# Peptides against a protein of PDB entry 5ONS: the designs that were tried, part 68

Target 1, 181 residues: chain A of PDB entry 5ONS
Amino acid sequence: MFKKFDEKENVSNCIQLKTSVIKGIKNQLIEQFPGIEPWLNQIMPKKDPVKIVRCHEHIEILTVNGELLFFRQREGPFYPTLRLLHKYPFILPHQQVDKGAIKFVLSGANIMCPGLTSPGAKLYPAAVDTIVAIMAEGKQHALCVGVMKMSAEDIEKVNKGIGIENIHYLNDGLWHMKTYK

## One batch from the design tools (peptide; made by RFdiffusion4, then SolubleMPNN)

Design b2_p16_7_s2 (from b2_p16_7, 8 letters changed)
Fold by OpenDDE base, seed 5:
Structure b2_p16_7_s2 (fold): chain B 181 residues (1-181), chain A 16 residues (1-16)
Amino acid sequence: as target 1 above (181 residues)
Amino acid sequence: MPHYERTEEVEEKDVF
């Protein structure tokens, strides 16, 4: 989603949200990520304005105090940014790739099944279409936010093809955006 | 109109 993203080229506008819209978004975030509820007032304080940065290709980035928190495309599900996920690693279920997969993930490549079933990988139960944090062997922080294209069970059984779609990764255009004020 | 710009206030974590 953000492999060739640049804020100067791909940002269209920024809009401050009305209180009613913010409430709706908070409810959606709690529905998607129930574990975020106790933390949501810290992540999105009531006193602070919430903004949407509208980008090309119907990408929207939710921001508070310039921090990029969540993004979505075409009113689909919200994804946490890696920067938010590094602060709150429990927002998403985890999958772990082996050391060899790291360079490919960081190039924006999809995660192939062998990178999830090899020694050093850890594959946890997850259904297709689940949004996941991609961890790596020997690393503390998530390298990628992805979507399961196969169930964990099917990844183990088939062990070929795309297991997880790479949506947002470390050093992509969204990562380099850092903050937006 | 409010001016919006990129800022570097978010510290990058050394993940590598």
Scores: peptide ipSAE 0.020, ipTM 0.407, DockQ to the pose 0.074
Fold by OpenDDE base, seed 2:
Structure b2_p16_7_s2 (fold): chain B 181 residues (1-181), chain A 16 residues (1-16)
Amino acid sequence: as target 1 above (181 residues)
Amino acid sequence: MPHYERTEEVEEKDVF
């Protein structure tokens, strides 16, 4: 999503949201990520304006006080930014790739099944279409946000093809954007 | 070995 993203070229506008819209978004975030509910007032304080940065390709980035919190495309599900996920690693279920997969994930490659079943990888139960944090062997922080294209069970059984779609990764265009006020 | 679509190689140091 953000492989060739540049803030100067790909941001269209920024809008401040009405209270009713913010309430709707908060409810959607709790539905998608139930574990976020106790933290949502810290992440999105009631006193602080919530903005959406509208980008090309129908990308929207949710921001509070210049921090990039969540993003979506074409009014689909919200994804946490890696910056938010590093602060609140429990927002997403985890999957772990081996060391050999790191360089490919950081280039925007999808995660193939063998990279999730190899020694050094850890595959946890997850359904198709689950948004997941991609961890790496020997690393503490997520390197990618992805979407399960196969269930964890099918990844183990079939062990071929794309297991997880790469959506957002370290050092992509969204990572480099850092803040927007 | 897992087959990945080769894009630009990034160093492991970029991962925290």
Scores: peptide ipSAE 0.019, ipTM 0.585, DockQ to the pose 0.072
Fold by OpenDDE base, seed 1:
Structure b2_p16_7_s2 (fold): chain B 181 residues (1-181), chain A 16 residues (1-16)
Amino acid sequence: as target 1 above (181 residues)
Amino acid sequence: MPHYERTEEVEEKDVF
């Protein structure tokens, strides 16, 4: 999603949200990520305005005090930014790739099944279309936010093709954006 | 199952 993303070229506008819209978004976030509920007032303080940065290709980035928190494309689900996920790693279920997969993930490649079933990988139960944090062998912080293209069961059974779609990865255009006020 | 714990902000240099 952000492989060729640049703030100067791909941001269209920024809007401040009304209180009612913010409430709706918070409810959606709690529905998607139940574990975020106790932390949501810290992540999105009631006193702070919430903004949406509108980008090309129907990408929207939710921001508070310039911090990039969540993004979505079109009317799809919200994804946490890696910066938020590093602070709150429990927001997403995890999958772990082996060391060999790291360079490919960081190039924006989708994650192949063998990178999830090999020694050094850890595959946890997850349904297709689940948003997941991609961890790496020997690393503490998530490298990527992805979407399961196969269930964990099917990844183990088939062990061929794209297991997880790479959505947002470390050092992509969104990562480099850092803040937006 | 992974262990989930809240972390502090990490600089780019510390990620990988």
Scores: peptide ipSAE 0.019, ipTM 0.478, DockQ to the pose 0.357
Fold by OpenDDE base, seed 3:
Structure b2_p16_7_s2 (fold): chain B 181 residues (1-181), chain A 16 residues (1-16)
Amino acid sequence: as target 1 above (181 residues)
Amino acid sequence: MPHYERTEEVEEKDVF
């Protein structure tokens, strides 16, 4: 999603949200990520304005005090940014790739099934379309936010093809944006 | 499930 993203070229505008819209977004975030509920007032304080950065390709980035928190495309589900996920690692269920897969993930490649079933990988139960944090062998922080294209069960059984779609990764255009006020 | 606490923002140099 952000492989060729540049803030100067791909941002269209920024809007401040009304209180009613913010309430709706908070409810949606709790529905998508139930574990975030106790932290949501810290992440999105009631006193602070919430903004949407509108980008090309129908991408919207949710921001508070310049921090890039969540993004979505075409009014689909929200994804946490890696910066938010590094602060709150529990927002997403995890999957772990082996050490050999790291360079491919960091190039924006999708995660192949063998990279999730090999020694050094860890595959946890997850359904198709689940948004997941991609961890790596020997790394503490998530390298990528992805979407399960196969269930964990099917990844183990079939062990071929794309297991997880790469959505946002370290050193992509969203990572380099850092802040937006 | 592992218990996670809030951490500081991580820069690229801290991940690699």
Scores: peptide ipSAE 0.018, ipTM 0.471, DockQ to the pose 0.292

Design b2_p16_7_s3 (from b2_p16_7, 9 letters changed)
Fold by OpenDDE base, seed 1:
Order: C-alpha cells, then structure tokens, then sequence
Structure b2_p16_7_s3 (fold): chain B 181 residues (1-181), chain A 16 residues (1-16)
C-alpha cells in the first residue's frame, strides 16, 4: 500500500474530526481489535483532537497530536501503523517469518507460504482476511502489517503461493512519514 | 496485563 508512497506527493489534505465521528471510529476500532479497548483512552485521549490525513488512492490515516495511529483504504478495515503496533504489540495476532524472508518483506513483497512453514517461522491459527503482525525470527519488533490471503491451515497444507499480503512494512512510505501535524 | 512500549522504547527498534 505504501511502497511508492511519499508524504509530499501523496497527501491531499488533513481534516479534524467531530466528536461524533471520533466516537464512531473508536467503536469500530474496539470491534475490530477487542484487546485495544482498555488502552484506547491512552491512545486517543478525549482532550486531544483526532485528525484524518487524506491521501491518494483513497488512503486515510488517523492521527492524534501528529502521531500516526491507524490507516485504511476505501473505507475498509483499519490497520494499525507499525509505530503504534510497536507500542502496543498485542493489538494484532502474530505470524512469524523465517530469517530468509525478512529481506523480501522489507522490499514490499508478499509473504510466501514457505516463509511461514519453514524452520524459524511460526504459523499461528488465523482465518483468511485476518490482519496480522508479521514478526521475524530473532527479532522483537514487527516488520510488517499484513493480511492473511490463506488460512493458516491452508498455508500449511498447500505451502505454495502468497500466504500473507504485505500491506505496511518497515521503511516504507508510511514509516518514513513518522508524524503529521 | 499485556506489555506495551512507551515512545522512547519504540525508538530502540530492531535493525533489519
């Protein structure tokens, strides 16, 4: 989603959200990420304005005090930014790729099944379309936010093709954005 | 409860 993304070229505008809209978004986030509920007031304090940075290709980034928290495309599901995910790593279920897959993930490549079934990888139960944090063998922080294109069961059985779609990865355009005020 | 990192801790990211 952000492989060719540049803040200066792909951001259209930034709008401040009304209270009612913020409440709606918070409810959506809780429904999508139930474990975030106890932390949501810390992540999005009531006293702080919430903004949406509107980007090309129907991408929207939710921000508080310039911190990039979540993003979505075409009013689809919300994804946490890696920066938020690093602070709250429990927001997403995890999958772990082997060491060999790291360089490909960081180039924006989708995660192939063998990178999830090989020694050093860890494959956890997850249904198709589940948003997941991609961890790496020997690393502490997620390197990617992805979406299951196959169930964990099918990844293990088929072990061929794209297992997880790469949505947001370290050092992509969104990562380089850091903050937006 | 689940562990979380403060902003300053997030700055010490893994090198890939």
Amino acid sequence: as target 1 above (181 residues)
Amino acid sequence: GPHYLRTEEVEELDVY
Scores: peptide ipSAE 0.099, ipTM 0.687, DockQ to the pose 0.250
Fold by OpenDDE base, seed 3:
Structure b2_p16_7_s3 (fold): chain B 181 residues (1-181), chain A 16 residues (1-16)
Amino acid sequence: as target 1 above (181 residues)
Amino acid sequence: GPHYLRTEEVEELDVY
């Protein structure tokens, strides 16, 4: 989603949201990520304005005090940014790729099944279309936010093809935005 | 409890 993304070229505008809209978004976030509920007031304090950075290709980035928190495309599901996920690593279920897959993930490549079933990888139960944090063997911080294109069960059984779609990864265009005020 | 990073730590995080 952000492989060729650049703030100067791909950001259209920024809008401040009304209180009622913010409430609706918070409810959506809790529905998507139930574990975030106790932390949501810390992540999005009521006293702080919430903004949406509108980008090309119907991408929207939710921000508070300049921090990039979540993003979505075409009013689909919200994804946490890697920067938020690094602060709150429990927001998403995890999958772990082996060492050999790291360089490919960091180039924006989708995660192939063998990279999730090989020694050094860890595959946890997850249904298709689940948004997941991609971890790496021997590393503590997520390197990617992805979407399961196959269930964990099918990844293990079939063990070929695209297991997880790469949505957002370290050093992509979204990562390089850092903040937006 | 859950481990989380400060904003400054995230900004200074080295890419692999």
Scores: peptide ipSAE 0.083, ipTM 0.732, DockQ to the pose 0.145; fails the geometry check
Fold by OpenDDE base, seed 4:
Structure b2_p16_7_s3 (fold): chain B 181 residues (1-181), chain A 16 residues (1-16)
Amino acid sequence: as target 1 above (181 residues)
Amino acid sequence: GPHYLRTEEVEELDVY
């Protein structure tokens, strides 16, 4: 989503959200990520305005005090940014790729099944379309936010093709945006 | 259990 993203070229405008819209978004976030509920007032304090950064390709980034928290495309599901995910690593279920897959993930490549079934990888139960945090063998912090294109069960059985779609990864255009006020 | 990282902890990320 952000492989060719640049703040100077791809940001259109920024709007401040009204209270009713913020309430709706918070409810949606809790529905998508139930584990976030106890932390949501810390992540999005009531006293702080919430803004949406409008980008090309129908991308929207949710921000509070310049911090990039979540993003979505075409009013689909929200994804946490890696910067938020690093602070709250439990927001998403995890999958782990082996060491050999790291360089490909960091180039924006989708995650192939063998990178999730090989020694050093860890594959946890997850349904298709689940948003997941991609961890790496021997690393503490997530390197990617992805979407399961196959269930964990099918990844194990078929072990061929795209297992997880790469949505947002370390050092992509969104990562380098860092903040926006 | 679940825990969060403070800002200073997030700054010390793994090197990829």
Scores: peptide ipSAE 0.086, ipTM 0.687, DockQ to the pose 0.244
Fold by OpenDDE base, seed 5:
Structure b2_p16_7_s3 (fold): chain B 181 residues (1-181), chain A 16 residues (1-16)
Amino acid sequence: as target 1 above (181 residues)
Amino acid sequence: GPHYLRTEEVEELDVY
């Protein structure tokens, strides 16, 4: 989603949200990520304005005090940014790729099934379309936010093709955006 | 329950 993304070229505008809209978004976030509820007032304090940075390709980034928190495309599901996920690693269920897959993930490549079934990888139960944090063998911080394109069960059985779609990864355009005010 | 990472922990990002 952000492989060729550049703040200077791909941001259209920024809008401040009304209170009613913020309430709706918070409810959506709790529905997607139930475990975030106790932390949401810390992540999105009531006293702080919530903004949406509108980007090309119908990408929207939810921000508070310039911090990039979540993003979505075409009003689909919200994804946490890696920066938020690093602070709150429990927001997403995890999958782990082997160390050999790291360089490919960091190039924006989708995660192939063998990288999730090999020694050093850890594959946990997850249904298709689940948004997941991609961890790596020997690393503590997520390197990617992805979406399951197969169930964990099918990844193990088929062990061929794209297991997880790469949505956002370290050092992509969103990562380098860092903040926006 | 789950805990957020402290600022210093977040700043000590993995080197890939």
Scores: peptide ipSAE 0.106, ipTM 0.657, DockQ to the pose 0.274

Design b2_p16_7_s4 (from b2_p16_7, 5 letters changed)
Fold by OpenDDE base, seed 4:
Structure b2_p16_7_s4 (fold): chain B 181 residues (1-181), chain A 16 residues (1-16)
Amino acid sequence: as target 1 above (181 residues)
Amino acid sequence: GPHYLVTEPIEELDEF
């Protein structure tokens, strides 16, 4: 989503959200990520305005105090930014790729099944279309936010093709947007 | 003020 993204070229505008819209978004976030509920007042304090940065290709980034928290495309599901996920790693279920897969993920490549079934990888139960944090062997922080293109069961059985779509990864265009006010 | 962080964030790729 952000492989060729640049703030200067791909941001269109920024809007401040009304209270009713914020409430709706918070409810959606809790539905998507139930574990976030106790933390949501810390992540999105009531006193702080919530903004959406509108980008090309129907990308929207949710921000509070300039911090980039979540993003979505075409009003689809919300994804946490890696910067938020690094603070609250429990927001997403995890999958772990082996050491060899790291360089490919960091190039924006989708995660192939062998990178999830090989020694050093850890594959946990997850349904297709689940948004997941991609962890790496021997690393503490997620390197990617992805979407399961196959169930964990099918990844193990088929073990060929794209297991997880790479949506957002370390050092992509979104990562380089540290803040936006 | 500062918020409690479950894990320490990284600023740059070299910290990964």
Scores: peptide ipSAE 0.207, ipTM 0.788, DockQ to the pose 0.165
Fold by OpenDDE base, seed 3:
Formats: sequence, C-alpha cells, structure tokens
Structure b2_p16_7_s4 (fold): chain B 181 residues (1-181), chain A 16 residues (1-16)
Amino acid sequence: as target 1 above (181 residues)
Amino acid sequence: GPHYLVTEPIEELDEF
C-alpha cells in the first residue's frame, strides 16, 4: 500500500473530524480490536482533535497531535500504523517469520507459506482476512502489518503460495511520514 | 499467552 508512497506527492489534504464522527470511529476501532478499549483514551484523548489525512488511492490516515495512528483504504478496515503497533504490540495478533524472510518483507514482498512454517517461524491460529502483526525471529519489533490470505491451518497444510499479504512495512512511505500536523 | 508492554517505536532500522 505504501511502497511508492511519498508524503509530498501522495497526500491530498487533512481534515479535522467532528465529535460524532470520532465517536463512531472509536467504536469501530474497539469492534475491530477489542484489546485496544482500555487504551483508547490514552491513544486518542478526548481533549485532542482527531484528523484524517487524505491520500491518493483512497487512503485515509487517522492522526492525533500529528501522530499517525491508523489507516484504511476505501473505507475498509482500519490498520494500525507500525509506530502505534510498536507502542501497543498487543493491538494485533502476531505471526512470526524466520530470519530469511526479513529482507523480503522489508522490500514489500508478501509472506510466503514456507516463511511461516520453517524453523524459526511461529504460526498462530488465525482466519483468512485477519489483520496481523508480522514479527521476525530474534527481533522485538513488528516489521510489517499484514493480512492473512490463507488461514493458519491452510498455511500449514498447503505450505505453498502467499500466506500473508504485506500491507505496511518498516521503511515504507508511511513509516517515513513519521508525523503529520 | 504472551504478555505485552507499552513500548516506544524504533527510530532506526538497526534492529534488522
């Protein structure tokens, strides 16, 4: 989603949201990520305005005080930014790739099944279309936000093809955006 | 299950 993204070229505008809209978004976030509920007032304090940075390709980024929190495309599901996920790593269920997969993930490549079933990888139960944090063997921080293209069960059984789609990764255009006020 | 702590994002990619 952000492989060729540049803030200067791909941001269209920024709008401040009305209170009612913010409430709706918060409810949606809790629905998508139940574990975030106790933390949501810390992440999105009531006193702070919430903005949407509108980008090309129908991408929207939720921000508070310049911090990039979540993004979505075409009003689909929200994804946490890696920066938010690094602060609150429990927002998403995890999957772990082996060491060999790291360089490919950091190039924006999708995660192939063998990278999730090999020694050093850890595959946890997850259904198709689940948004997941991609961890790496021996590393502390998530390197990617992805979407399960196969269930964990099918990844183990079939062990061939794309297991997880790479949506947002370290050092992509969104990562480099860092803040927006 | 795993326990998670609130942490700060990395600024550099030196971890990888």
Scores: peptide ipSAE 0.223, ipTM 0.788, DockQ to the pose 0.319
Fold by OpenDDE base, seed 5:
Structure b2_p16_7_s4 (fold): chain B 181 residues (1-181), chain A 16 residues (1-16)
Amino acid sequence: as target 1 above (181 residues)
Amino acid sequence: GPHYLVTEPIEELDEF
Protein backbone atom coordinates (compact mmCIF):
# COMPACT_ATOMS: atom_id res chain seq x y z
CA MET B 1 0.00 0.00 0.00
CA PHE B 2 2.89 2.39 0.77
CA LYS B 3 5.78 1.08 -1.35
CA LYS B 4 5.85 4.19 -3.54
CA PHE B 5 4.12 6.49 -1.06
CA ASP B 6 5.57 9.95 -0.52
CA GLU B 7 4.10 12.58 1.79
CA LYS B 8 4.80 15.42 -0.62
CA GLU B 9 3.22 13.69 -3.59
CA ASN B 10 0.48 11.51 -2.12
CA VAL B 11 -1.15 13.55 0.68
CA SER B 12 -4.16 15.55 -0.46
CA ASN B 13 -5.50 17.23 2.67
CA CYS B 14 -6.10 16.94 6.40
CA ILE B 15 -9.46 17.22 8.15
CA GLN B 16 -10.20 17.66 11.84
CA LEU B 17 -13.03 15.37 12.89
CA LYS B 18 -16.16 16.32 14.78
CA THR B 19 -16.89 14.76 18.17
CA SER B 20 -19.67 12.54 16.83
CA VAL B 21 -17.40 11.17 14.09
CA ILE B 22 -14.62 10.50 16.61
CA LYS B 23 -17.04 8.55 18.80
CA GLY B 24 -18.04 6.43 15.83
CA ILE B 25 -14.41 5.72 14.94
CA LYS B 26 -13.56 4.79 18.53
CA ASN B 27 -16.46 2.34 18.58
CA GLN B 28 -15.25 0.84 15.31
CA LEU B 29 -11.71 0.49 16.66
CA ILE B 30 -13.00 -1.31 19.76
CA GLU B 31 -15.03 -3.62 17.54
CA GLN B 32 -11.97 -4.46 15.42
CA PHE B 33 -9.51 -4.58 18.33
CA PRO B 34 -11.36 -5.39 21.58
CA GLY B 35 -8.14 -5.41 23.59
CA ILE B 36 -7.53 -1.75 22.77
CA GLU B 37 -10.51 -0.48 24.79
CA PRO B 38 -8.66 0.08 28.10
CA TRP B 39 -5.89 1.92 26.24
CA LEU B 40 -7.97 4.05 23.89
CA ASN B 41 -8.08 7.08 26.19
CA GLN B 42 -4.28 6.99 26.33
CA ILE B 43 -3.91 6.55 22.56
CA MET B 44 -6.65 9.06 21.72
CA PRO B 45 -7.04 11.44 24.67
CA LYS B 46 -10.40 13.21 24.77
CA LYS B 47 -8.74 16.63 24.98
CA ASP B 48 -6.75 16.11 21.77
CA PRO B 49 -8.15 16.71 18.30
CA VAL B 50 -8.41 13.75 15.95
CA LYS B 51 -7.55 14.30 12.30
CA ILE B 52 -7.81 12.34 9.07
CA VAL B 53 -5.00 12.76 6.58
CA ARG B 54 -6.50 12.06 3.17
CA CYS B 55 -4.13 10.53 0.64
CA HIS B 56 -4.29 9.36 -2.94
CA GLU B 57 -5.79 5.96 -3.73
CA HIS B 58 -8.51 6.48 -1.11
CA ILE B 59 -6.07 6.06 1.79
CA GLU B 60 -6.95 7.75 5.07
CA ILE B 61 -4.62 8.05 8.07
CA LEU B 62 -6.03 8.68 11.55
CA THR B 63 -3.80 11.01 13.57
CA VAL B 64 -3.69 12.52 17.07
CA ASN B 65 -1.16 15.25 17.91
CA GLY B 66 0.62 14.51 14.65
CA GLU B 67 1.09 10.85 15.55
CA LEU B 68 -0.01 8.43 12.83
CA LEU B 69 -2.15 5.82 14.57
CA PHE B 70 -4.31 3.89 12.10
CA PHE B 71 -4.95 3.84 8.38
CA ARG B 72 -7.61 2.46 6.06
CA GLN B 73 -8.39 2.31 2.36
CA ARG B 74 -11.82 2.90 0.81
CA GLU B 75 -13.43 2.97 4.26
CA GLY B 76 -12.38 -0.62 4.88
CA PRO B 77 -10.97 -1.98 8.13
CA PHE B 78 -8.45 0.02 10.14
CA TYR B 79 -4.83 -1.09 10.30
CA PRO B 80 -2.49 0.11 13.05
CA THR B 81 0.71 1.83 11.96
CA LEU B 82 3.92 0.05 12.87
CA ARG B 83 4.83 2.96 15.12
CA LEU B 84 1.64 2.46 17.14
CA LEU B 85 2.02 -1.32 17.05
CA HIS B 86 5.54 -1.05 18.48
CA LYS B 87 4.07 0.76 21.48
CA TYR B 88 1.12 -1.62 21.83
CA PRO B 89 2.20 -4.99 20.40
CA PHE B 90 -0.99 -6.73 21.54
CA ILE B 91 -3.23 -4.78 19.14
CA LEU B 92 -2.85 -7.50 16.51
CA PRO B 93 -2.40 -11.25 16.56
CA HIS B 94 1.14 -12.24 15.59
CA GLN B 95 2.80 -14.37 12.95
CA GLN B 96 6.57 -14.87 12.77
CA VAL B 97 8.74 -15.25 9.67
CA ASP B 98 12.21 -16.80 9.59
CA LYS B 99 15.40 -14.73 9.29
CA GLY B 100 15.65 -15.36 5.57
CA ALA B 101 12.29 -13.74 4.88
CA ILE B 102 13.23 -10.40 6.48
CA LYS B 103 14.93 -8.84 3.46
CA PHE B 104 11.99 -9.73 1.20
CA VAL B 105 9.38 -8.36 3.60
CA LEU B 106 11.40 -5.15 3.89
CA SER B 107 11.32 -4.85 0.10
CA GLY B 108 7.52 -4.91 0.19
CA ALA B 109 7.11 -8.50 -0.94
CA ASN B 110 4.16 -10.60 0.13
CA ILE B 111 4.97 -13.35 2.59
CA MET B 112 5.18 -16.76 1.00
CA CYS B 113 4.05 -19.87 2.86
CA PRO B 114 7.55 -21.39 3.27
CA GLY B 115 8.64 -18.31 5.22
CA LEU B 116 5.91 -19.11 7.76
CA THR B 117 6.48 -22.88 8.04
CA SER B 118 10.29 -23.10 8.10
CA PRO B 119 12.48 -23.45 11.18
CA GLY B 120 12.62 -20.10 12.92
CA ALA B 121 9.10 -19.17 11.84
CA LYS B 122 6.06 -19.42 14.11
CA LEU B 123 2.60 -19.87 12.64
CA TYR B 124 -0.39 -19.26 14.91
CA PRO B 125 -4.05 -20.09 14.22
CA ALA B 126 -5.70 -17.36 12.13
CA ALA B 127 -8.51 -17.17 9.59
CA VAL B 128 -8.37 -15.67 6.11
CA ASP B 129 -8.59 -11.85 6.09
CA THR B 130 -7.23 -11.51 9.64
CA ILE B 131 -5.00 -8.46 10.06
CA VAL B 132 -1.76 -9.63 11.68
CA ALA B 133 1.53 -8.30 13.02
CA ILE B 134 4.50 -9.88 11.28
CA MET B 135 7.35 -10.63 13.65
CA ALA B 136 10.79 -11.92 12.67
CA GLU B 137 13.01 -14.58 14.16
CA GLY B 138 15.42 -12.98 16.61
CA LYS B 139 13.79 -9.53 16.49
CA GLN B 140 11.64 -7.74 19.06
CA HIS B 141 9.71 -5.33 16.83
CA ALA B 142 7.10 -6.11 14.21
CA LEU B 143 8.48 -5.47 10.74
CA CYS B 144 5.18 -5.59 8.87
CA VAL B 145 1.40 -5.33 9.12
CA GLY B 146 -0.26 -7.89 6.90
CA VAL B 147 -3.48 -9.66 5.99
CA MET B 148 -3.89 -13.43 5.97
CA LYS B 149 -4.56 -14.55 2.39
CA MET B 150 -4.77 -18.16 3.51
CA SER B 151 -5.76 -19.60 6.85
CA ALA B 152 -2.92 -20.75 9.08
CA GLU B 153 -4.16 -24.29 8.54
CA ASP B 154 -3.99 -23.96 4.76
CA ILE B 155 -0.56 -22.30 4.91
CA GLU B 156 0.73 -25.33 6.76
CA LYS B 157 -0.98 -27.90 4.50
CA VAL B 158 -0.46 -26.29 1.10
CA ASN B 159 2.82 -24.52 1.94
CA LYS B 160 2.88 -22.80 -1.44
CA GLY B 161 1.94 -19.33 -2.68
CA ILE B 162 1.12 -16.13 -0.84
CA GLY B 163 0.27 -16.74 2.80
CA ILE B 164 0.12 -13.13 3.97
CA GLU B 165 -0.27 -9.92 1.98
CA ASN B 166 2.23 -7.20 2.90
CA ILE B 167 0.27 -4.03 3.67
CA HIS B 168 2.72 -1.85 5.65
CA TYR B 169 6.39 -2.57 6.40
CA LEU B 170 9.42 -0.96 8.05
CA ASN B 171 11.01 1.69 5.86
CA ASP B 172 8.02 2.07 3.51
CA GLY B 173 6.49 5.45 2.67
CA LEU B 174 4.19 5.47 5.70
CA TRP B 175 7.09 4.64 8.02
CA HIS B 176 9.10 7.55 6.62
CA MET B 177 6.20 9.96 7.12
CA LYS B 178 6.74 9.74 10.92
CA THR B 179 4.39 12.60 11.88
CA TYR B 180 1.80 14.89 10.34
CA LYS B 181 0.69 18.06 12.20
CA GLY A 1 0.19 0.23 35.44
CA PRO A 2 2.69 -1.27 33.02
CA HIS A 3 2.82 -0.14 29.42
CA TYR A 4 2.69 -3.10 27.06
CA LEU A 5 5.55 -1.75 24.95
CA VAL A 6 8.13 -3.66 23.03
CA THR A 7 11.02 -2.57 25.27
CA GLU A 8 11.42 0.76 23.40
CA PRO A 9 10.11 2.11 20.08
CA ILE A 10 12.53 2.40 17.18
CA GLU A 11 12.94 5.46 14.97
CA GLU A 12 15.05 4.10 12.13
CA LEU A 13 15.46 0.81 10.30
CA ASP A 14 19.01 0.33 11.56
CA GLU A 15 17.58 -0.03 15.07
CA PHE A 16 15.54 -3.06 14.04
Scores: peptide ipSAE 0.301, ipTM 0.798, DockQ to the pose 0.197
Fold by OpenDDE base, seed 1:
Structure b2_p16_7_s4 (fold): chain B 181 residues (1-181), chain A 16 residues (1-16)
Amino acid sequence: as target 1 above (181 residues)
Amino acid sequence: GPHYLVTEPIEELDEF
């Protein structure tokens, strides 16, 4: 989603959301990520304005105090930014790739099944279309936010093809947007 | 998820 993304070229505008819209978004976030509910008030304090950065290709980035929190495309599901996910790693279910997969993930490549079934990888139960945090063998921080294109069961059974779609990864265009005010 | 708060966020890729 952000492989060729550049803030200067791909941001259209930024709007401040009204209270009713913010409430709706918070409810959506809790529905998607039930574990976020106790933390949502510190992530999105009531006193702080919430903004949406509108980008090309129907991408929207939710921000508070300049921090990029979540994004979505075409009014689909919300994804946490890696920067938020690093603060709150439990927002997403995890999958772990082996060391060999790291360089490919960081190039924006989709995650192939062998990178999730090999020694050093850890595959956890997850249904197709689940948004997941991609961890790496020997690393503390998530390197990617992805979407399961196969269930964990099918990844293990078939063990070939695209297991997880790479949506947002370290050092992509969104990562380079540290803040937006 | 299996992990909790990361107290030390990274700013740059080389910190990964």
Scores: peptide ipSAE 0.277, ipTM 0.800, DockQ to the pose 0.289

Design b2_p16_8_s1 (from b2_p16_8 with T2A D4E E9K D13E)
Fold by OpenDDE base, seed 4:
Structure b2_p16_8_s1 (fold): chain B 181 residues (1-181), chain A 16 residues (1-16)
Amino acid sequence: as target 1 above (181 residues)
Amino acid sequence: SAIEEEAEKEYAEYFP
């Protein structure tokens, strides 16, 4: 989603959200990520305005006090940014790729099944279309936010093709954006 | 911040 993303070229405008819209978004975030509920007041304090940065390709980035928190495309599900995920690693279920997959993930490539089933990888139960945090063998921080294109069960059985779609990865265009006020 | 720097350092050898 952000492989060729550039703030100067791909940001269109920024809008401040109304209170009713913010409440709806908070409810959606809790529904998508139940574990976030106790932390939501820290992430999105009531006194602080919430903004959406509108980008090309129907991408919207949710921001509070300049921090990039979540993003979505075409009013689909929200994804946490890696910056938020690093602060709250439990927001998403995890999958772990082996060391060999790291360089490909960080080039924006989708995650192939062998990188999730090989020694050094860890594959946890997850249904298709689940948003997941991608961890790596021997590393502490997530390097990617992805979407399961196959269930964990099917990844193990088929062990061929795209297991997880790469949505947002470390050092991509969204990462380089850092803040937006 | 410290946590962003930690993440970048952790993967420095793998960046394209």
Scores: peptide ipSAE 0.725, ipTM 0.957, DockQ to the pose 0.916; fails the geometry check
Fold by OpenDDE base, seed 1:
Structure b2_p16_8_s1 (fold): chain B 181 residues (1-181), chain A 16 residues (1-16)
Amino acid sequence: as target 1 above (181 residues)
Amino acid sequence: SAIEEEAEKEYAEYFP
């Protein structure tokens, strides 16, 4: 989603959300990520305005105090940014790729099944379309936010093709934004 | 931030 993304070229505008809209978004976030509920007031304090940065290709980034928290495309599901995920690693279920897959993930490539089934990888139960944090063998921080394109069961069984779609990865265009005020 | 720097350092050798 952000492989060829540049803040200066792909950001259109920024709008401040009304209270009612913010409440709706918070409810959506809790539905998507139940574990975030106790932390949501810390992540999005009531006293702080919430903004949406509108980008090309129907991408929207939710921000508070300049911090990029979540993003979505075409009013689809919200994804946490890696920056938020690093602070709250439990927001997403995890999958772990082997060391060999790291360089490909960080080039924006989708995660192939063998990178999730090989020694060093860890594959956890997950259904198709589940948003997941991609971890790596021997590493502490998530390097990617992805979406399961196959169930964990099918990844193990078929072990060919794209297992997880790469949505947002470390050092991509979104990561380079850092903050937006 | 410290966490961000840690993450970048952790994967520095793998960046394209």
Scores: peptide ipSAE 0.724, ipTM 0.957, DockQ to the pose 0.919
Fold by OpenDDE base, seed 2:
Structure b2_p16_8_s1 (fold): chain B 181 residues (1-181), chain A 16 residues (1-16)
Amino acid sequence: as target 1 above (181 residues)
Amino acid sequence: SAIEEEAEKEYAEYFP
């Protein structure tokens, strides 16, 4: 989603949300990520305005005090940014790729099944379309936010093709935005 | 931030 993304070229505008809209978004976030509920007031304090940065290709980024928290495309599901995920690693279920897959993930490539079934990888139960944090063998921080294109069960059985779609990865265009005030 | 720097350092050798 952000492989060729550039803040200067791809950001259109920024809007501040009304209270009622913020409440709706918070409810949606809790629905998508139940584990975030105890932390949501810390992540999005009531006293702080919430903004949406509107980008090309119908991408929207949710921000508070310049911090990039979540993003979505075409009003689809929200994804946490890696920056938020690093602070709250439990927001998403995890999958782990082997060392050999790292360089490909960080080039924006989708995650192939062998990178999730090989020695050094760890594959956890997950259904198709689940948003997941991609971890790597021997590393502490997530390097990617992805979406399961196959169930974990099917990844193990079929073990070929795209297992997880790469949505947002470390050092991509979204990562380079850092903040937006 | 410290955590951001840690993440970048952890994967620095793998960046394209």
Scores: peptide ipSAE 0.714, ipTM 0.955, DockQ to the pose 0.917
Fold by OpenDDE base, seed 5:
Structure b2_p16_8_s1 (fold): chain B 181 residues (1-181), chain A 16 residues (1-16)
Amino acid sequence: as target 1 above (181 residues)
Amino acid sequence: SAIEEEAEKEYAEYFP
């Protein structure tokens, strides 16, 4: 989603959300990520305005105090940014790729099944379309936010093709934005 | 931030 994304070229505008809209978004976030509820007031304090950075290709980024928190495309599901995920690693279920997969993930490639089934990888139960945090062998921080294209069970059984779609990864265009005020 | 720097440092050798 952000492989060729550039803040200067791909951001259209920024709008401040009304209170009612913010409440709706918070409810959506809790529905998607139940574990975030106790932390939501810390992540999105009531005193701080919530803004949406509107980008090309129908991408919207939720921000608070310039911090990029979540994003979505075409009013689809919300994804946490890696920056938020690093602060709150429990927001998403995890999958772990082996060391060999790291360089490909960080080039924007989708995650192939062998990178999730090989020694050093850890594959946890997850259904198709689940948004997941991609961890790596021997590393502490997530390197990617992805979506399961196959169930964990099918990844193990078939072990061929795209297991997880790469949505957002370290050092991509979204990562380089850092902040937006 | 410290966390951001740590994350980038962890994967520095793998960046394109």
Scores: peptide ipSAE 0.722, ipTM 0.956, DockQ to the pose 0.917

